# Peptides against a protein of PDB entry 4GXB, part 137

Target 1, 277 residues: chain A of PDB entry 4GXB
Amino acid sequence: VPTEEVSLEVLLSNGQKVLVNVLTSDQTEDVLEAVAAKLDLPDDLIGYFSLFLVREKEDGAFSFVRKLQEFELPYVSVTSLRSQEYKIVLRKSYWDSAYDDDVMENRVGLNLLYAQTVSDIERGWILVTKEQHRQLKSLQEKVSKKEFLRLAQTLRHYGYLRFDACVADFPEKDCPVVVSAGNSELSLQLRLPGQQLREGSFRVTRMRCWRVTSSVPLPSGSTSSPGRGRGEVRLELAFEYLMSKDRLQWVTITSPQAIMMSICLQSMVDELMVKKS

## One batch from the design tools (peptide; made by RFdiffusion4, then SolubleMPNN)

Design b2_p22_2_s2 (from b2_p22_2, 11 letters changed)
Fold by OpenDDE base, seed 3:
Structure b2_p22_2_s2 (fold): chain B 277 residues (1-277), chain A 22 residues (1-22)
Amino acid sequence: as target 1 above (277 residues)
Amino acid sequence: EPPEVKYASDEEFEKAVKELLA
C-alpha cells in the first residue's frame, strides 16, 4: 500500500470515536501514540493500553478478533478486511486490577477506565446483582468515577474479556459455552439442560500447553456457531489442563475467536511472569 | 444460552454460579 496520509477511526470501549490522522505506513505503536495524543493521555500511560481488531456486532457489541501486533499497520489491517463491521478499539491491556491505580491517577486514564468499565457492565461482561447494579447506577449518576471503579473492581469478571458464545468439548461434547478471559483464567460458563449456570475456572497456571488450529469442515459437517456457514474455517483452541493431581486432560474450544483467546492466555501468562520478577 | 449478566437478587446470583470443576 502506498504511503498516504489517512484519517483512521479508533473506537473506545463505549463506541466513542477517536479520529486520528496517520500514515498508512504507521505501525501499531504510531497509531496508538496518535490516539493517546488525541485523548491527551500521557506518554507514560500508553503502555497500559492496546489496539484491538474487533468486529462490531449487530447489537453494537464488540467481538474481539485479535490484538494488533507491533509490526502491523492498523490502517491496512482493518481496511483490508473490506467490511465496515471491523473496527479498531482502544482498550486497557493488562489484567491485574492493581494497575488501575496507576492509570486512574490521571484524568484521561480514569475516564478511559471508567468508560470501559461502564461498557463492560452494560454489555454483560461484568456480572452484577440488582443491589450492585443499583449502587453502580447511583455512582454513575453522581459521576463518582473513582468510587465507581473501586466498586466495579470487586465485581465478578471485572477486567475480563468476554467472548461470543461458542462450543467446547468439556464437560460434554459440543457443549455451548461462554468463555471469558481474565484473572489468569479462562472462565467457561455453561448451562446444561435442566441445570443452573455453571462456571469452570481454568487457571493458566494449570495449563501445560495450548494451541490454535484451523480446519475446513467437511461438507457434511454441521456448524456449531451461528453465522458460520458450510465450508467456513473452523478455529479451535485446545489446552492441556491439569484437572487433578497428575491427571492432564485436553480441553478444546471451538470458536472464531480462538486466536484472541490464545492471545489472552499468552498475555495473562506474560503478566504473571512480570509480577513474579 | 448466554449467562444472564444481571441478577434479580443476591440469592439468585449465588445460586446461578456453580463451579464446573467442583
Scores: peptide ipSAE 0.016, ipTM 0.512, DockQ to the pose 0.041
Fold by OpenDDE base, seed 5:
Structure b2_p22_2_s2 (fold): chain B 277 residues (1-277), chain A 22 residues (1-22)
Amino acid sequence: as target 1 above (277 residues)
Amino acid sequence: EPPEVKYASDEEFEKAVKELLA
């Protein structure tokens, strides 16, 4: 792609559009800096956010595809897909809520976290009771952003990324699950026959290893992923988990977001390592 | 509305899964 000045659209979590003028040759950090400048986000807070490639669903929800890497050219990465469904989204890129304190000290940072959190609640990424929801709405009506965030920080799955419904071989073969990543875990929501929806936790500290694989199923093969046709590329995330003392078991998740899941795992591990150092 | 889920401890969940897979 020739080096040209282009207008690039970057979305916030709530779908708000930020237009930036960049070069087609600008790397991810260059674009991120441009977005920060457009939002008046201080330079010292840029590192708390990342750009993500997402697919926008018909209802406006985002399916996260992957984090844009440093060497990538965001304009090329998104346009090469030749579909308007793909967007670039700005989102916070840390897991420990303690880092919110740094971001919240700035007006723009506070606004970004607030908008993201509101969106996450509205989309059901953060789990709330009816009473909690009432309290949150009250704070939202008062536009008390700091108090809103403080309450939100105490909620289940605060800071998590929720993935589209997919399939796992755990606890049984072809089990429908909803996976969420956060707080150094993969949370699996599942319903066993005759049982209520329940949540299981896979802590990254108990994962020995993980891998992503891709395959092309036979045309006659049943696709276990809703919305994917037969013969489409199948992505799987498999991880070896310490279920009990000296007992390792492989768990495989079949999802088009397997890559994003693996990125989340690595990111959570990296953050833990930084925290321990 | 966000779904209400029944939570079990990690140990309870692991035990239940183990029993199911046995």
Scores: peptide ipSAE 0.018, ipTM 0.546, DockQ to the pose 0.025
Fold by OpenDDE base, seed 1:
Structure b2_p22_2_s2 (fold): chain B 277 residues (1-277), chain A 22 residues (1-22)
Amino acid sequence: as target 1 above (277 residues)
Amino acid sequence: EPPEVKYASDEEFEKAVKELLA
């Protein structure tokens, strides 16, 4: 691709647009720095955020596709898909809420975390009770961003990334699940017939390994899942989990976001390794 | 220990998850 100056749109979690002038040859970090500069985010806080490729749904929700890698050219990565539904999103890229303290010390960092948290609550990624929702609204009306975040940090699935509904083979085959990644775990929310809603917590520290596989389903007549066109690639994330002492079991999640899930797993593991060091 | 299984005790949580699994 010839090197040219272009205007690139980067979205915040709440859909706010940030326009930056970059070169088509600028790598992910270059674009991230441009976004930071546009927002007046200090250089020492840039590392707490990353650029993500997402698909915008009809309802405005973001389906995360993957984190942009360092060697990638964000302009090329998004435009090569030739679809307006694909966007680049800026989001925090750490899991431990303790790092919020570092980011919140800066006004711009505080605003970014606040906007992201509000959006995550509105989208149902962070779960709130009626009373908690009332308290959050009160704090939002007062524009008390720090207090808002402190309360939000106590909420269920704070800091989690929620994926689109998909299918897992746990606890039973072909079980519909909602997967969320955060707090060094994969959370699988599900409701089996005649059972209460439950959440399975899979801690990354008990995962021996994981892998992503792709397959093309054979046109067998019966398993026409109505929404998948003939010949669509099926992605699966499989991880080997320590269920009990000396008992490993494979769990497989079938999802178009399997790659993003694996990125989250690696990211959570990496962060844990940094803390142990 | 097997994966920790948590049941939704909060009605609002249950509603939210039902909407997502729909």
Scores: peptide ipSAE 0.034, ipTM 0.635, DockQ to the pose 0.050; fails the geometry check
Fold by OpenDDE base, seed 2:
Structure b2_p22_2_s2 (fold): chain B 277 residues (1-277), chain A 22 residues (1-22)
Amino acid sequence: as target 1 above (277 residues)
Amino acid sequence: EPPEVKYASDEEFEKAVKELLA
C-alpha cells in the first residue's frame, strides 16, 4: 500500500470516536501513540492499552476479532476487510485489576477505565445484582469515577472479555455457551430460558495446551449451525484441561472468535509469567 | 434476574449442566 496520510477512526469501548491522522504505513504502536496523544494519555500509560480489531454488531456491541499485532498496519488491517462493520477499538490490555491503580492515577487513564467499565456493565459483560446496579448508578450520577471503579472491581467478571454466544463440546456436545476470558480463566456460562446462570471455570494454569484450528465445512447436508453460511470457515479453540488428578480432557469451543480467545489465553499466561518474575 | 451459580469443580459443573439439559 502506498504510504500516505490518512484519517483513521479509533473507537473507545463506549463507542466514542477518536480520529487520528496517521500514515498508512504506521504500525500498531504508531497508531496507538497517535491515539494516546489525541486523548492526552501519558506515554507511560500507553502500554496498558491495546488496539483491537472488532466487528460492530447491529446492537452496537463489539465482537472482538483479534488484537492488532505490533507488525500490523492498523489502517490496512481494517480497510482491507472492506466492511464498515469492522472497527479499531482501544481497550485496556491487562487482566489483573491491580494495574488499574497505575492507570487511574491519571485523569485520562481514569476516564478510559471508567468508560470501559460503564460500557462493559451496560453490555452485560460485568455481572451485577440489582443492588449493585443501583449502587453503580448512584456513583455514576455523582460522577464518582474512582469509587465507581472500586466497586466495579469487586464485581463478577470485572475485566473479562465476553465473547459472542457459541458452541462447546463441554459439558455435552454442541452445548450452547457464552465464553468469557479474564482473571486467568475461561468462564463458560450456560443459561437456559427461565433457568439460573451456570458457570464453569477453566483456569489457564490447568490448561496443558491449546490450539486454534480452521476448517471449511464440507457441503455435507448436516445442519449448518445457526448463522453460519455455507462455506464459512469454522474456527475452533481446543484446550487440554486437567480436570482432576491425572485426568486430562480436551475441551473444544467452536467460535468465530477462537483466535481472539487464544490471544486472551496467551495474554493471561504472559501476565502471570510477568508476575512470577 | 436469576442469580449466577459458580461451581466448585468442573465435575460439579458438568453434572449440573447435564441435569439441566436433560
Scores: peptide ipSAE 0.018, ipTM 0.545, DockQ to the pose 0.027; fails the geometry check

Design b2_p22_2_s3 (from b2_p22_2, 9 letters changed)
Fold by OpenDDE base, seed 2:
Structure b2_p22_2_s3 (fold): chain B 277 residues (1-277), chain A 22 residues (1-22)
Amino acid sequence: as target 1 above (277 residues)
Amino acid sequence: EPPEKRFASDEEFQAAVKELLE
């Protein structure tokens, strides 16, 4: 792609648009820096955020496709898809809420975390009780961003990335699940017919390995879920989990977001390694 | 694609997990 100056739209978690002038040849970090500059985010806080490729759903929710890698050209990455539904989103890129303290010290950082958290709550990524929701709304009305975040940090799935509904082979074959990544785990939530909501927690520390596989379904396979066009690539994330002492079991998640899930796993592992060093 | 392994062996993995859980 010829090097040209272009206007690139980057969205915040709440859908706020940030327009930056960049070169088509600018790499992810360059674009991130441009976004940071536009937002007046200090340079020392840039590392707490990343750019993600997402698909905007009809309801305005974001389906995370992948994190943009350092070598990528965000303009090319998003435009090459030739669909307006794909967007670049700025989001925090750490898991431990302790890092919020660093980010919250800055007004812009605080605002970003606040906007993200509000959005995550509104989207149901963060799980709240009715009472908690009332408290959060009260704080939001008062525009008490720090207090809002402090309360939010105590909530279930704070800081998690929620994926679109998908299918897993756990606890049973072809179980519809909602996967969320955060706090060094994959949370698999499912509701089987006539049963209460169940959650399976898979800590990354108990994962021996994981892999993403892609396959093209054979036309003869009747398992075309309604809405999968003929020839759609099937992605699966499989991880081998230590279920009990000396018992490893493979768990497989079938999801178009399998790549993103694997990125989350790696990211969580990396963060744990940093903490241990 | 081959799985990304964190440990060289299951024994090493289990040992590490055990240590982390203690």
Scores: peptide ipSAE 0.026, ipTM 0.603, DockQ to the pose 0.020
Fold by OpenDDE base, seed 4:
Structure b2_p22_2_s3 (fold): chain B 277 residues (1-277), chain A 22 residues (1-22)
Amino acid sequence: as target 1 above (277 residues)
Amino acid sequence: EPPEKRFASDEEFQAAVKELLE
């Protein structure tokens, strides 16, 4: 691609648009720096955020596809897909809420975290009780961003990334599940017929290994996933989990977001390693 | 058999993506 100056749109978690002028040859970090400059985010806070490729759904929700890698050219990565539904999103890229303290010290950082958290609550990524919802609403009306975040940090699935509904072989074959990644785990929520909501927690520290598999179903093969046509790429995330002492079991998630799930797993592991050093 | 690609880690995936972009 010839090097040219272009206008690139980057979205915040709440859908706010940030337009930056970049070169088509600018790498991910260059674009991230341009976004930070546009937002007046200080340089020392840039590392707490990343650029993600997402698919915008009809309801305006974001389906995360993957994190943009350092060597990528964001303009090329998004435009090569030839679909307007694909967007670049800025989001915090750490898992431990303790890092919020560093980000919240800056006005822009605070605003970014606040906007993201509000959005995550509205989208149902963060789970709230009726009383908690009332409290959050009151704080939002008062525009008390710090207090809002402090309360939010105590909520279930704060800081988690929620994936689109998919299918897993846990606890039974072909179970519909909602997967969320955060706090060094994958949370699998499911409701079987006639049963209460169940959650399986899979800590990354108990995963021996994981893999992503990409396959193209054969025309004669029965695709078990609703809505996938013949020839559509099937992605699966499989991880081997220590269920109990000396008992390993494979869990397989079938999802178009399997790659993003694996990225989350690696990211959570990496963060744990940093904390141990 | 259907074509299959397997990635054991995000690093392996990243390497594959890099190769595709070069």
Scores: peptide ipSAE 0.019, ipTM 0.440, DockQ to the pose 0.014
Fold by OpenDDE base, seed 3:
Structure b2_p22_2_s3 (fold): chain B 277 residues (1-277), chain A 22 residues (1-22)
Amino acid sequence: as target 1 above (277 residues)
Amino acid sequence: EPPEKRFASDEEFQAAVKELLE
């Protein structure tokens, strides 16, 4: 692609559009810096955020595809997909809420976290009771962003990334689940027939390894469910988990977001390593 | 054996799971 100046749209978590003028040859960090400059985010806070490739759903929700890598050219990465549903989103890229304290000290950082948190609550990524929702709305009406965030930090799945509904082989084969990543874990929520809602917590510290596998379903002559187009790539995330002492078990999640899940796992592990150091 | 798809479409699946989890 020839080097040209282009206008690139980057979305915040709430769908707010940030337009930046960049070169087609600008790498991820260059674009991130341009976005930060446009928002007046200080340079020392840039590292707390990342650019993500997402698919915008009909309802405006974002399905995270992957984190943009350092060597990527964001303009090319998003435009090469030739679909308007794909967007670049700015989001915080750390997991420990303790880092919020650093970001919240700056007005722009505070606003970004606030907007993200509001969006995550509205999308149901952060779980709230009726009373908590009332309290949050009150704080939102008062525009008390710091207090809003402090309350939000105590909520279930604060800071988690929620994925689209998918399938896992745990606790049973072909279980429909909703996976969320955060707090150094994968949370698998499911409801089996006749049972209450269950949450399986898989801590990254108990994962021996994980892998992403891509496969093309063979045209089985049997009733391929008419809805999946012929030849769609099936992605799976499999991880080997320490269930108990000396008991390892593989858990496999079938999801188009398997790559993003693996990125989250690696990111959570990396952050834990930094904290231990 | 490819896992038997319980749902005709991804949208139907998403809706069903959402209903189950809400």
Scores: peptide ipSAE 0.021, ipTM 0.444, DockQ to the pose 0.022
Fold by OpenDDE base, seed 1:
Structure b2_p22_2_s3 (fold): chain B 277 residues (1-277), chain A 22 residues (1-22)
Amino acid sequence: as target 1 above (277 residues)
Amino acid sequence: EPPEKRFASDEEFQAAVKELLE
């Protein structure tokens, strides 16, 4: 693509549009800096956020595809897909809520976290009781953003990234699950027939390894996941987990977001390593 | 067996993506 000045749309978690003028040759960091400048986010807070490639669903929800890498050209990455459903989203890129304290010290940072948190609650990524929801709404009506975030930080799955419904082989073969990543874990929520909602927690510290595999199902094969057409690429995330002392077991998640899940795993591991240093 | 591609780590995937984009 020739180097040209273009208008690029970047979305916040709540769907707010940020238009920036960039070069087609600008890398991810260049675009991120442009977005930060447009929002008046100070330079020292830029590192707390990242750009993500997402697919916008019919209901307006975002299905995260992957994090944009430093060497990528966001304009090219999104436009090369030749589909308007793909968007670039700005979101916080750390897991430990303690880092919220750094971001919240700035008005713009506070607003970004607030908008993201409101959106995550509305989308059901953060789990709330009826009473908690009432309290949150009260704080929202008062526009008490700091208090809102402090309450939100105590909620289940605060800071988690929720994935689209998919399939896992745990606890049994072909179990429908909802996977969420956060707090150094993968949370697998499932409801088996006639059973209550169950959650499996898989801490990254107990994962020996993980891998992503891609395959093309054979036309004659019954391996077509519901809703996938013949010939579509099937992605799986498999991780080897320490279930108990000296007992390792592979868990496999079949999801088009397997790549994003692996990115989350690596990101959580990296953050833990930074904390240990 | 259907063709498959495996990435043993996120780093391997990132490397592969980089290669595709270069």
Scores: peptide ipSAE 0.018, ipTM 0.435, DockQ to the pose 0.014

Design b2_p22_2_s4 (from b2_p22_2, 11 letters changed)
Fold by OpenDDE base, seed 1:
Structure b2_p22_2_s4 (fold): chain B 277 residues (1-277), chain A 22 residues (1-22)
Amino acid sequence: as target 1 above (277 residues)
Amino acid sequence: EPPEKKFLSDEEFEERVKELLE
């Protein structure tokens, strides 16, 4: 791709558009710096955020595809997909809510966390009771962003990334699940027929290893699932988990977001390693 | 098969397992 100056659109979690002038040859960090400059985010806070490739759904929700890597060219990465549904999103890139304290000290950082948190609540990524929702709404009406975040930090799945509904082989084969990543775990929410909502917690510290695999389904003549076009690549995330003493078990999640899930796992592990050093 | 990413080496994992079971 020839080096040219272009206007690149980067979205915040709430869908707010940030337009930046960059070169087509600018790497992820260059684009991130441009976005930070446009937002007046201080340089020392840039490291708390990352750029993500997402697919915008019909309802405006974002399906996270992957984190943009350092060597990538964001303009090329998004335009090469030849679909307007793909967007670049700015989001915080740490898991421990303790880091919120650093970001919240700055007005722009505070606003970014606030906007992200509001969006996560609205999208159902953060789980709230009716009473909690009332309290949050009251704080939002008062525009008390710090207090809003402090309350939000206590909520279930605060700081989690929620994935699209998918399938797992746990606890049973072909179980429909909703996976969320955060707090050094994968949370699998599922509702089996005739049963209440259940949540399985898989802590990364109990994962021996994980892998992402891709397969092309053989055209089996009979399963006319109408919507999956012939030849779609099936992605799976498999991890080996310590279920109990001396019992390792493989858990496999079938999802188009398997790559993103693996990125989250690695990111959570990396953060834990930094804290232990 | 894509290379497996390991959280811990086998030795480190075994040590962690011991710690968790204690």
Scores: peptide ipSAE 0.091, ipTM 0.721, DockQ to the pose 0.019
Fold by OpenDDE base, seed 2:
Structure b2_p22_2_s4 (fold): chain B 277 residues (1-277), chain A 22 residues (1-22)
Amino acid sequence: as target 1 above (277 residues)
Amino acid sequence: EPPEKKFLSDEEFEERVKELLE
């Protein structure tokens, strides 16, 4: 791709558009720096955020596809998909809420976290009770961003990334689940027929390993699931989990977001390693 | 009333899974 100056749109979690002038040859960090500069985010806070490739759904929700890697060219990565539904999103990229303290010290950082948190609550990524929701709304009306975040930090799935509904082979084969990643775990929410919503936690510290596999379903004649085009690549995330003492079991999640899930797992592990060091 | 979301601890989840797999 010839090096040209282009206008690139980067979205915040709330859908706010940030337009930056970059080169087509600019790598992820270059674009991130441009976004930071546009937002007046200090350089020392850039590392708390990352650029993500997402697919925007009809309802405006973001389906995270993957984190843009350092060597990638964001302009090329997003435009090569030739679909307007794909966007680049800026989001915080750490898991431990303790790092919020560093980010919140800066006005821009605070605003970014606030906007992200509001969006995550609105999208149901962060789970809230009615009372908590009332409290959050009150704080939002008062524009008390710090207090809002402090309350939000106590909420279930704060800081989690929620994935689209998918399928797992746990606890049963072909079980519909909603996966969320955060707090060094994969949370699997599921409702079995006739049962209440249940959540299972898979801590990354109990995962021996994980892998992403890509397979092309053989045209098996019979069960044409009507909506999946015959040639769509099936992605699966499989992880080997320590269920009990000396018992490892593979859990497989079938999801188009399997890559993103694996990225989250690695990121959570990496962060844990940094803390232990 | 929204069904009480029972969040199972890892241990409870494991036990329940064990029950389902048996």
Scores: peptide ipSAE 0.015, ipTM 0.416, DockQ to the pose 0.024; fails the geometry check
Fold by OpenDDE base, seed 5:
Structure b2_p22_2_s4 (fold): chain B 277 residues (1-277), chain A 22 residues (1-22)
Amino acid sequence: as target 1 above (277 residues)
Amino acid sequence: EPPEKKFLSDEEFEERVKELLE
């Protein structure tokens, strides 16, 4: 692609649009810096955020596809898909809520975290009780952003990334699950017939390894899911988990977001390694 | 590492949260 000046749209978690003028040859960091400048985010806080490729659903929700890598050209990455459903989103890129303290010290950082958190609650990524919801709404009405975030930090799945409903082979084959990544774990929520909601916690510290595989399903006549055309690539994330002492078991998640899940796993591991150093 | 309880019901989770908050 020839080097040209273009207008690139970057979305916040709440759907707010940030338009930046960049070169088609600008790498991810260049675009991120442009977005930061547009938002008046200080340079020292840029590292707390990343750009993500997402698919916008009909209801306006975002399905995260992957994190944009440093060497990528965001304009090319999004436009090459030739679909307006794909967007670039700015989101915080750390897991430990302790880092919120650094970001919240700045007005712009505070606003970004607040907007993201409100969106995550509205989308059901952060789980709240009725009473908690009332408290959050009260704080939102008062525009008490810091207090709002402090309360939110105590909520279930705060800081998690929620994936689209998918399938796992645990606890049984072809089990529908909702996967969320955060707090150094994969949370698998499921409801078996006649049972209450259950959550399985898979801590990354107990994962020996993981891998993503792609396969093309053979056209077997019974495509049960209307939205996946015959011949679509099936992605799977498999991880080997320490179930008990000296007992490893493979768990496989079948999801179009398997790549994003693997990125989350690596990111969580990397952050843990930084903390241990 | 002690084996973590792999699956918690909503009730069990709520109890655990309460225990952690007390």
Scores: peptide ipSAE 0.018, ipTM 0.427, DockQ to the pose 0.078
Fold by OpenDDE base, seed 4:
Structure b2_p22_2_s4 (fold): chain B 277 residues (1-277), chain A 22 residues (1-22)
Amino acid sequence: as target 1 above (277 residues)
Amino acid sequence: EPPEKKFLSDEEFEERVKELLE
C-alpha cells in the first residue's frame, strides 16, 4: 500500500470518536501515540492502553476481535475488512486495578477510565446490585469520577472483558455460556433451564496450556450451531485445566472470539510474570 | 487435520506456570 496521509477514527469504550491524522504505513504504536497526543494523554501513560479491533453490533455494543499487534498497520487492518462494522477501540490493557492509581493521577487518564467503567456497567460487563446501581448513579450525577471508580473497583467483574454468548463443553456438552476474562481467570456463566445462575472459575495459574483451532464444519456434522451458516469457519479455544491433584481436563469453548480469549489469557499470564519479576 | 494456532508453546507455558506457583 502506498504511503499516504489519512484520517483514522479510533473509538473510546463509550463510542466517543477520536480522529487522528496518520500515515497508512504507521504501525500500531505510532497510531496509539497519535491518539494519545490528540487526547493530551501523557507519554508515560500510553503503555497502560492498547488498540483493539472490534465489531460493532446492532445495539452499539462492541464485540472484541483481537488486540492489534505491534507490526500491524491499523489503517490497513481495519479497512481491509471492507465492513463499516469493524472499528478500532482504545481501552486499558492491564488487569490489576492497582494500576488504576497511576492512571487516575492524570486528568485525561481519569476520564478514560471513568468513561470505560461507565460503559462497562451500562453494558452489563460489571455486575451491580440495585443498591450499588443507585450509589453509582448518584456519584455520576455529582460527576465524582474518583469516587465512582473507587466504588466500581469493588464490584464483581470490574476490569473484566465480557464476550458474546457462546458454547462450551463445560459443565456439559453444548452448554450455552457467557465468558468473561479478568483477575487472572476465565469466568464461565451459565443458566440451565429451571436452574440458578452458575459460574465456573478457571484460573490461568491452573492452566497447563491452551490452543486455538479453526475448522470448517461438515454438512453431516452434528455440531452445526443453529446460528452458524453452513460452511462458516468454527473457532475453538481449548485449555487444559488442573481440576484436581494430578487430574487434567480439557475445556473447549466454541466462539468467534476464541482468538481474543487466547490473547487475554496470554496478557494475564504476562502481567503476572511481570509482578513476580 | 484442522489448523491449530498456538500463541504459546506448551513447554513455555508450563515453565511460566511453575514459576508463578513457586
Scores: peptide ipSAE 0.030, ipTM 0.632, DockQ to the pose 0.018

